# Peptides against a protein of PDB entry 6TME: the designs that were tried, part 279

Target 1, 324 residues: chain A of PDB entry 6TME
Amino acid sequence: NRLKRAYIALQAWKKAFYSDPFNTAANWVGPDVCSYKGVFCAPALDDPSVLVVAGIDLNHADIAGYLPPELGLLTDVALFHVNSNRFCGVIPKSLSKLTLMYEFDVSNNRFVGPFPTVALSWPSLKFLDIRYNDFEGKLPPEIFDKDLDAIFLNNNRFESTIPETIGKSTASVVTFAHNKFSGCIPKTIGQMKNLNEIVFIGNNLSGCLPNEIGSLNNVTVFDASSNGFVGSLPSTLSGLANVEQMDFSYNKFTGFVTDNICKLPKLSNFTFSYNFFNGEAQSCVPGSSQEKQFDDTSNCLQNRPNQKSAKECLPVVSRPVDCS
Target 2, 324 residues: chain A of PDB entry 6TME as posed
Amino acid sequence: NRLKRAYIALQAWKKAFYSDPFNTAANWVGPDVCSYKGVFCAPALDDPSVLVVAGIDLNHADIFGYLPPELGLLTDVALFHVNSNRFCGVIPKSLSKLTLMYEFDVSNNRFVGPFPTVALSWPSLKFLDIRYNDFEGKLPPEIFDKDLDAIFLNNNRFESTIPETIGKSTASVVTFAHNKFSGCIPKTIGQMKNLNEIVFIGNNLSGCLPNEIGSLNNVTVFDASSNGFVGSLPSTLSGLANVEQMDFSYNKFTGFVTDNICKLPKLSNFTFSYNFFNGEAQSCVPGSSQEKQFDDTSNCLQNRPNQKSAKECLPVVSRPVDCS

## One batch from the design tools (peptide; made by RFdiffusion4, then SolubleMPNN)

Design b2_p26_7_s1 (from b2_p26_7, 11 letters changed)
Fold by OpenDDE base, seed 1:
Structure b2_p26_7_s1 (fold): chain B 324 residues (1-324), chain A 26 residues (1-26)
Amino acid sequence: as target 1 above (324 residues)
Amino acid sequence: SFPSGYALNDFRSNYEPLLARRAAEE
């Protein structure tokens, strides 16, 4: 009996709660699991005459505890939302039995350990949100082999390089922000055929931006701020026909910011402040357009306010990095 | 019904809002 298994799982989970400040699980009593707060039942996909636990929503419950292995008994769950709690420990490997998993949101918790590789076992997963946790270590390359649409990894402790398999990703949104990723952005990034939004904010990424970024013609948000990127902006960025928000601030970029970037047709906000740019086109000057906002603060630009001193600029500008 | 195939009442998808935004931009 599927509901009996669900009962065992949910009771084990309740037992794994250290604190339930809103008494969310107060009514988690008895075999009628479909009446449990945060538990949602639906007709089974393989048999409409059978009722199964299809979704869990414990978002914003501030529950402290861990995920027990018995959660693997919830084999019919496709929607698992437990964000904004205080769950700790690791994601149980037993969740591999949840083969219908479609949306997995464990964001804003206290999970630790390596990337939850159990997520790679879910064949139908489209939405993965593990942001705002303490996951660490390398990102498995296989994550980008998955047919995911959204991958939220930001605000964790991931390190090492971004896998070259990123180019295989079908995701429209990927966030790497506020981790410890290092190395270069893989050149394969240009192969992300469905990419709309990508965020690299606040990592230890370095090197030159790959020219292949310009192939991301459907990207609307590109944020690479607060890293260690060097060199000039690729001229191929003129290919970002749909980019609306672009941020390269707080890096070590040099060179000239060109018209072909600042005149991108959909560009609404372009921030390239806190770099070492030594020139910009007139179209890049803040205030030059009513439709676009620019920030050129703290560069090495002539005849612009709030720029770095010559003392700060000369050592860097005189030793430009050639990315060609 | 949800893209997952289930018909759930009173369940809020975290994915649907993203889909809606993209649809509006197209």
Scores: peptide ipSAE 0.416, ipTM 0.899, DockQ to the pose 0.032
Fold by OpenDDE base, seed 2:
Structure b2_p26_7_s1 (fold): chain B 324 residues (1-324), chain A 26 residues (1-26)
Amino acid sequence: as target 1 above (324 residues)
Amino acid sequence: SFPSGYALNDFRSNYEPLLARRAAEE
């Protein structure tokens, strides 16, 4: 009996709660699991006459506890939303049995350990949100081989390089922000056909931006701020026909910010402050447009306010990194 | 029906709010 298995799983989970401030699981009593708060049932896909647990929604329940292995008995679950809780420990490997998993949101919890590789075992996974946890180690390259729409990794403890497989990703949104990723952005990034938003904020990324970024025709948000990028902005950025928000602030970029970038047709906000740019086109000057906002603060620009001193600029500007 | 095949309320509706949170949290 599938509901019986679900009962076992849910009761095990209830026992794994250390704190339930809102008494979310107060009604988790008895065999009628479909009446449980946050539990959603539906006819089974393989047999419409059988009712199964298809979804869990415990978002914002502030529950403290862990995920017991018995959750693997919820084999019919396609939606697992437990964000904004205080769950700790690791994601159970037993969740590999949830082969219908479609949306997995464990964001804003206290999960630890390496990337939950069990997520890679779900063939139909479309939405993965593990942000605001304590996941650590390397990002498995296989994550980008999956047909995901959204990948939220920000605010974790991931390190090492961004996998080259990123170009295979079909995701429209990918966040790397506030981790410890290092190395260069892979050149394969330009192959991300469905990418709309990508955020690299606050990592240890370095090197030159790959020219292939200019191939991201559908990108609307590109934020690479607070890293260690060097060199000039790729001229190919003129190809970002749909970019609206672009942020390169707090890096070590040098060179000239060109008209071709600042005149991008959909560009509404372009922040390139806190770098070592030594020139900018007139179209890049803050206030030059009523439709676009620019920030050129703390660069090495002449005749602009709030720039770095010559002492700070000369050592860097005189030795620009050649990205060719 | 939900893209997963189930006839459930669309939990995918959480997508937009999550994106909004991202923008605010970064």
Scores: peptide ipSAE 0.153, ipTM 0.755, DockQ to the pose 0.054
Fold by OpenDDE base, seed 4:
Structure b2_p26_7_s1 (fold): chain B 324 residues (1-324), chain A 26 residues (1-26)
Amino acid sequence: as target 1 above (324 residues)
Amino acid sequence: SFPSGYALNDFRSNYEPLLARRAAEE
């Protein structure tokens, strides 16, 4: 009965294909869905004597089409991977019936509409990858109430502010890059106790960096490049004991890049180019270390190459933003 | 076996590589 439902779902999906250049669904014929290419069966978790569809892997199939509501009949699926296709439309709300969803990867497709709130209905979801789509609108604050480990949102059309609830997230990896997020990074960011990697690249974020960033003891990658951040780098950044990759380039930062930051023990790459910094410690100078790589290009530093002109620097440096 | 509870043959998890990287760093 469960496989019969899966058959209905998969046949509906095949019918929803506009193009299948690799003939991935060519063998999607007949009731034996477990033999379908990209369909993976396993004994049901609630009844080992019953075989069910547990996973879908259509990655890199370049399939054009949409996700029909009948996919909600795949109630046993925990692993749904359909990245690098040309699926369009919205994520069906009927997928709320897939209560075992654990890994949901629809990245690199042509999905549109608001954030797929159906993802919020999955109680066991750990891996959410919706990057490289055309999702738009506000990010629901509830996303960070989920016990997710990985949240990939980059390269979409999300806008508005980053929810304050981000501090509640237990995720180790979060990407916001290449969206239209605006406003400040919430101060609650420091409460992300499991955070290892966070990427804000290429948004419209602004304001001062919150001091609470320094509380991210487990962070190894922190990239806030290509935004509109202002003010000085928080002195509390000296607390990033495990940061390896740090990028603040292409912002409007001012002030002095301190020794405390550049001598972070695990720091491998620190890029603070294309800002308005007017000073740096000797430890921040490119070439000062064999173990660390720095880029101080296009700032307002004296006696350094490739810096902004006085004309460009003076208006900004003379009017520093006080973040206190 | 996958953290999802299923044991799937010839299925590549997208989450497992992340877990493996984290474990290797510890």
Scores: peptide ipSAE 0.407, ipTM 0.892, DockQ to the pose 0.032
Fold by OpenDDE base, seed 3:
Formats: C-alpha cells, structure tokens, sequence
Structure b2_p26_7_s1 (fold): chain B 324 residues (1-324), chain A 26 residues (1-26)
C-alpha cells in the first residue's frame, strides 16, 4: 500500500522534529496522510484510481529537525518544498527512490555536507533550490548535464572551480553567489543558450572574463560583483542585447569602459564601481541618461568624484593584465 | 524570516502540469 508507506515516512519525519513552533504537524495523526497539513495527494501517474502523496509543502514552518531515511518511502513525491525551516544534517540518499522529483526546494535551512548528489539521480528534476545552507565542497560537473530550469546554489560553502560543463546547462536562472568558488569563469559559458539570469556575487573567482559571455543573447541579469576578476571588460559584451542589470563592482578590472557596453539597448543598471578602470565613455557617466543608472565610484577615472588616489591606482593601472 | 536574494520568477508548479507532460510522453 503506497499510502501506508507514506504514513510510515511521515510519522518518522514527525519524530525527527525537534521543534514545531506553529504546530504544523499537530494533525499528523492516523493513516489518512492526505489530510495532513502540508501534505498534498493526487492520482498516481501509473494508476489514476490510486491516490498518492504527490507533494510536500512545509515552507516557512520554522521546524527544527532532520530528514530521516524513511522519507525515501515517499516514492510518488514530485514537489518537495521545505524552505525556511531549521532542518539540519544531510539530504538522505534514500531520496533516490523519489524518481518523480520535479521541484526540490530545501533552501533556507541548516543542511551540511557535500553537494546532495542524490539530486543528480532524479531524471525529471527541473527546479533545484539549495540556497542558504551550509553545503560544502566541489560542485559536481554532472549538475549541468541535467535539464534544469533553475539552479539556486547561493549562500553556501561550495569551493573549487565552476565546472566547464556549465555550457551544457539549459537553465534560465543560475546563482553561484556567496560561496567560495575560485578560478576562472569557463569559456563554455557562452553556450548557455537559455540563460536569462546568472549571479556570481561574492566568490573568489579570478582571471579575465571570457569573451564568450557576449554570446549570452538572452541574459537579462549578469552579476559578477565582489570577486577577483582582472583585465579589461570584453568588447564582446556589446552583444548582450537583452541585459538589463549588469554588475562588475568590487573587482580588479582595468581599462576603458566603452560606449558599446553602456549603450546596450536594454541596459537599466550598470554598476562598475570599486575597480581600477582608468577611463569611461560619456555614455557611462552617472547622470548621463534618465533611463539608465550607472555607478563609477572608486575607480581610477579622471575628473570624476569619489575615485581612488593616484597612489592606489598607479601600481595596478601601470601593469594591466592582457586578456587577449 | 530568511533573505530571498534577487526577486526572481517562481519556477515552481503543481503536480498537474507534470501529470499532463508524462501522459503526453507515454
């Protein structure tokens, strides 16, 4: 009995709760699991006459506890939403049995350990949100081989380089922000044909930006702020025909910010503050446009306010990194 | 409460769209 298995799983989970401030699981009593708060049933895919647990929604329940292995018995679950809780521990490998997993949201919790590789075992996964946890280690290259629509990895403890397989990703939204990623952005990034939003904020990324970024025609948000990027901005950035929000602030960029970038047709906000740019086109000057907002603060620009001192600029500007 | 970061589109759906897709693929 599929509902009986679900009952076993859900009761095991209830026992794994250390705190339930809103008494979310108060009605988790008895075999009628479909009446449980946060549990959603639907006709089974293989037999519409059979009712199964299809979804879990415990978002914003502030529950403290862990995910027990018995959750692997919820084999019919396609939607698993448990964000904004205080769950700790690791994601159970037993969840590999949930072969219908479509949306997996464990964001805003206290999960630890390496990347939950069990997520890679789900053939139908489209939405992965593991942000605001304490996941650590390397990001498996295989994550980008999956046909995901969105990948939220921000605010974790991931390290190492961004896999070159990123170019294989069909995701429209990818966030790497606030991790410990290092190395260069792979040149394969330009192959992300469906990409709309990508965020690299607050990592240890370095090197030159790859020219291939300019091939991201569908990108509306590109944020690479708070890293260690060097060199000039690629001239190919003029190809970002749909970019609206662009942020390169808090890096070590040098060179000239060109008209071709600042005059991008959909550009709304362009922040390139806290770098070592030594020149900018008139179109890049804050206040030059009513439709676009620019920030050129703390660069090495002449005749602009709030710039770095010559003492700070000279050592860097005089030794520009050649990205060619 | 927890921070949300960027105000991105919600890609989440319900079980019905998945059911429809599975039925179409079979």
Amino acid sequence: as target 1 above (324 residues)
Amino acid sequence: SFPSGYALNDFRSNYEPLLARRAAEE
Scores: peptide ipSAE 0.045, ipTM 0.657, DockQ to the pose 0.043

Design b2_p26_7_s2 (from b2_p26_7, 12 letters changed)
Fold by OpenDDE base, seed 1:
Structure b2_p26_7_s2 (fold): chain B 324 residues (1-324), chain A 26 residues (1-26)
Amino acid sequence: as target 1 above (324 residues)
Amino acid sequence: SFPVGYALNDFLATAEPNRERRAKEL
């Protein structure tokens, strides 16, 4: 019996709670699991006459505990939302049995260990949110082979390079922010056909920005701030016809910020502060537009306020990186 | 059979706004 299995799973989970400050699981008593707070039942997809546990929503419950392997008995769960708790440990491999998993949100918890590869086993997964945890190690390339709509990885301990497979991703939103990723942004990035928002903030990324970024004609948010990027901004950025928010601040960029970039038709905010740019077009000057906001602070620009000293600029500007 | 305490539609009604909110917290 599917509900009996669910009962076993949920009771095991309740037992795995160290603290339930809001008494969320107070009514988790008895076989009627469909009445449990945060547990949602629906007719089974394979048999509408059978009721199954289809969803879990324990968001913002501040529950301390871990995910026991018995959760693998929740084989009908398609929606698993447990963000903003204090769950620790690892994601159980037994969750591979949840073959209907569609949305998986374990964000804002205390999970540790490598990337939860069990997520790769879910054939129908569309939404993956594991941000604000302590996941570490390499990002498996296979994550971008999945037909995901959104991938949230930010605020973890991931390291190594961004996989070349990123170009295969169908996701509209991908976040890498606040990890320990290193290396270059893969040139395959331009192949992300559905990309709207991508965030690289606060990593150890380096090298030149690939020209292929300019192929992301549907991107509305591109943030590469707080990294170690060098060289000039690619001229192909003029192809970002829909970009609204663009941030390259806190890098080591050099060269000239061109008119073609600053006059992008949908551009609302463009921040390129805290770099080593030695020139900018008039269209890039803060205050030059009513519709656009620019920040050119702390560069090597002439006749602009709040710039770096010549002493700081000369060693870098005199040694421009050729990205061609 | 067990009685239904909540429907999937009710879950979706709450989950979607939460997901959208979380997406904006980047």
Scores: peptide ipSAE 0.026, ipTM 0.699, DockQ to the pose 0.035
Fold by OpenDDE base, seed 2:
Structure b2_p26_7_s2 (fold): chain B 324 residues (1-324), chain A 26 residues (1-26)
Amino acid sequence: as target 1 above (324 residues)
Amino acid sequence: SFPVGYALNDFLATAEPNRERRAKEL
C-alpha cells in the first residue's frame, strides 16, 4: 500500500523534527496522509484508482530537523519543496527511489556534505535548487548532462573548477555565486543554447574570459563580478544580442571597453567598475545614454572621476595579460 | 485514449509560482 508507505515516511520525518515553530506537522496524525499540511496527493500515474503522495511543500516552515532515510518510501513524489527551513545533515541516498522527481528544492537550509549525487539518479529532474546550504567539495560533471531547466548552486561551499560539461546543459538559469569555484570558465560555455541567466559572483575564478561567451545569444543576465578574471573583454561579447544586465566588476580586467559592447541593443546595465581598464568608448561613459546605465568607477581611465591612482594602475596596465 | 493518473502539469501549475518566485531570488 503506497499510502501506508507514505505514512511511515511522514511519521518518521515528523519524528526527525527538532522544532516546528508554526506547528506545520500538528495535523500529521493518522493514516490520512493526504490531509497532512504540506502534503499533496494525486491519482497514481500507473493506476488512477490509487491515490498517492505526489508532492511535498514545506516552504518557509522554519522547521529544524533532518531528512530520515524513510523518505525513500515516498516513491510517488514528483515535487519536493522544503526551502527556507532549518533542516540539517545530508540528503538521504534512499531518495534515489523517488524516480518521478521533477522539482527538488532544498534551498535555504543547513544541509552539509558533498554534492547530493542522488539528484543525478532522477531521470526526469528539471529543477534543482540547493542554494543557501553548506554543500562542499567538487561539483560532479554529470550535473550538466541532465536535462535541467534550472540549476541553483549559489551560496554553498563548492570548490574546484567548473566542469567542462557545462556546455551540455540545457538550463536557462545557472547560479554559481558565492562559492569557492576556481580556474577558468570553460570554453564550452558557448554551447549552452538555452541559457538566459548565469551568475558567477564571488568565486575564485580566474584567467581570461572565453571568446565563446559571445555565442550565448539568449543570455539576458551575465554576472561575473568579484572574481580574479584577467585580460581584455572578448570582442565576441558584441554577439550578446539579448543581454540586459552585465557585470564584470571587481576583477582584474585590462584594456579598452569598446563601443561594440556598450552599444549592445538590449543592454540596460553594464557594470565594469573596480578593474584596470585603461580606456573606454564614449558610448560606455556613464550618463552618455538615457536607456543604458554604466559604472566605470575605480578603473585606470583618464579624465574620469573616482579612478585608481597611477601608482595602483601602472604595475597592472603596463603588464596586460595576453588572452590571444 | 486512456486516462492519465494525474497530470503533473496541473500539480506543477500550483507549485510553479513558488518555483518562479524562488528562481528570481539569488
Scores: peptide ipSAE 0.021, ipTM 0.671, DockQ to the pose 0.036
Fold by OpenDDE base, seed 3:
Structure b2_p26_7_s2 (fold): chain B 324 residues (1-324), chain A 26 residues (1-26)
Amino acid sequence: as target 1 above (324 residues)
Amino acid sequence: SFPVGYALNDFLATAEPNRERRAKEL
């Protein structure tokens, strides 16, 4: 009996709770699991006359505990949302049995260990949110082979390089922010044909921005701030016809910020502060437009306020990195 | 576009808005 298996799983999970401040699991008593708070049943795909546990929603429950292996008995679960809790430990490998997994949100918890590779075993996964945890190590290249709509990885401890397989991703939203990623952004990034939003904030990324970024015609948000990028901004950025929010602040960029970038048709906010730019077009000057907001603070610009000293600028500006 | 065959009306009413909200947040 599927509901009996679900009962075993849910009772094991309740036992794995160290703290339940809102008494979310207070009614998790008895065999009627479909009445449990945060547990949702639906007709099974293979037999519409049979009810199965299809969804879990424990968002914002502030529950402390861990995910026991018995959760693998919830084989009919397609939606698993447990964000904003205090769950710790690792994601159980037994969850590989949840072959219908569609949305997996364990964000804002205290999970540790390497990337939860069990997520790669789910053939129908569309939404993956593991942000605001303590996952560490390298990102498996296979994550981008999956047909995901969104990939949230920010605020973890991931390191190593961003896989070149990123170009295979069909995701509209991808976040890498606030990790320890290093190396260059792969040139294959331009192949992300469905990409709308991508953020690289606060990593150890370096090198030149690939020209292929300009091929991201659907991108509305591009944030590469707080990294170690060098060289000039690619001229191909003029191809970002739909970009609204663009941030390159807190890097080591040099060269000239051109009209072709600052006059992008949908551009609303462009921040390129805290770099080593030595010139900007008039269209890039803060206050030059009522529709666009610019920040050119702390660069090497002449006749602009709040710029770096000559002493700080000269060593960098005189030795620009050639990205061509 | 949720899995075809499941009628998760009560769940979707809560989960989908949360998903959208989370998708907009860093």
Scores: peptide ipSAE 0.024, ipTM 0.676, DockQ to the pose 0.043
Fold by OpenDDE base, seed 4:
Structure b2_p26_7_s2 (fold): chain B 324 residues (1-324), chain A 26 residues (1-26)
Amino acid sequence: as target 1 above (324 residues)
Amino acid sequence: SFPVGYALNDFLATAEPNRERRAKEL
């Protein structure tokens, strides 16, 4: 009996709650699990006459606890949303039994350990949100082999390089922000055919930006701020026909910010402050356009306010990194 | 089939505020 298994799982989970400030699980009593708050039932895919637990939504419940291995008994769950709680520990490997998993949101919790590789075992996963946790270690390259729509990894403790497999990703949104990623952005990034938004904010990324970024025709948001990127902006960025928000601030970029970049047709905000740019086209000057917002603060630009001193600029500008 | 819990609008609604917050911090 599937509902019996669900009952066992949910009762085990209730026992794993250290705190339930909103009494979310107060009605988690008795065999009628479909009446449990945050538990949603639906007809089974293999037998529409059988009712199964298909979804969990405990978002914003502020529950403290952990995920017990008995959750693996929820084999019919396709939607698992438990964000904005205080769950700790690791994601149970027993969740590999949830072969129908479609959306997995454990964001804004206190999970620890390596990347939850159990997510790789779900063949139908489309949405993965593990942001705002304490996951650490390397990102498995296999994550980008999955047919995901969205991948939220930001605000964790991930380190090492971004896998080359990123180019295989079908995701429209990927966030790497506020981790400890290092190395270069893979050249394969240009192969992300469905990419709309990518965020690299606040990592230890370095090197030159790959020219292949210019192949991201569908990208609307590209944020690479607060890293260690060097060299000039790729001329191929002129190919970002749909970019609206672009941020390269707080890096070590040098060279000239070209007209071709600043005149991108859908560009709304372009921030390239806190770098070592030594020139910019007139179209890049803040206030030059009514429809575009620019920030050129703290560069090595002449005749612009709030720039770095010559003393700060000279040692960097005189030794530009050649990315060719 | 099972219902889908997220839509493009919902997705954008959750992601955009976070970007704005981070932008303010920079």
Scores: peptide ipSAE 0.026, ipTM 0.689, DockQ to the pose 0.078

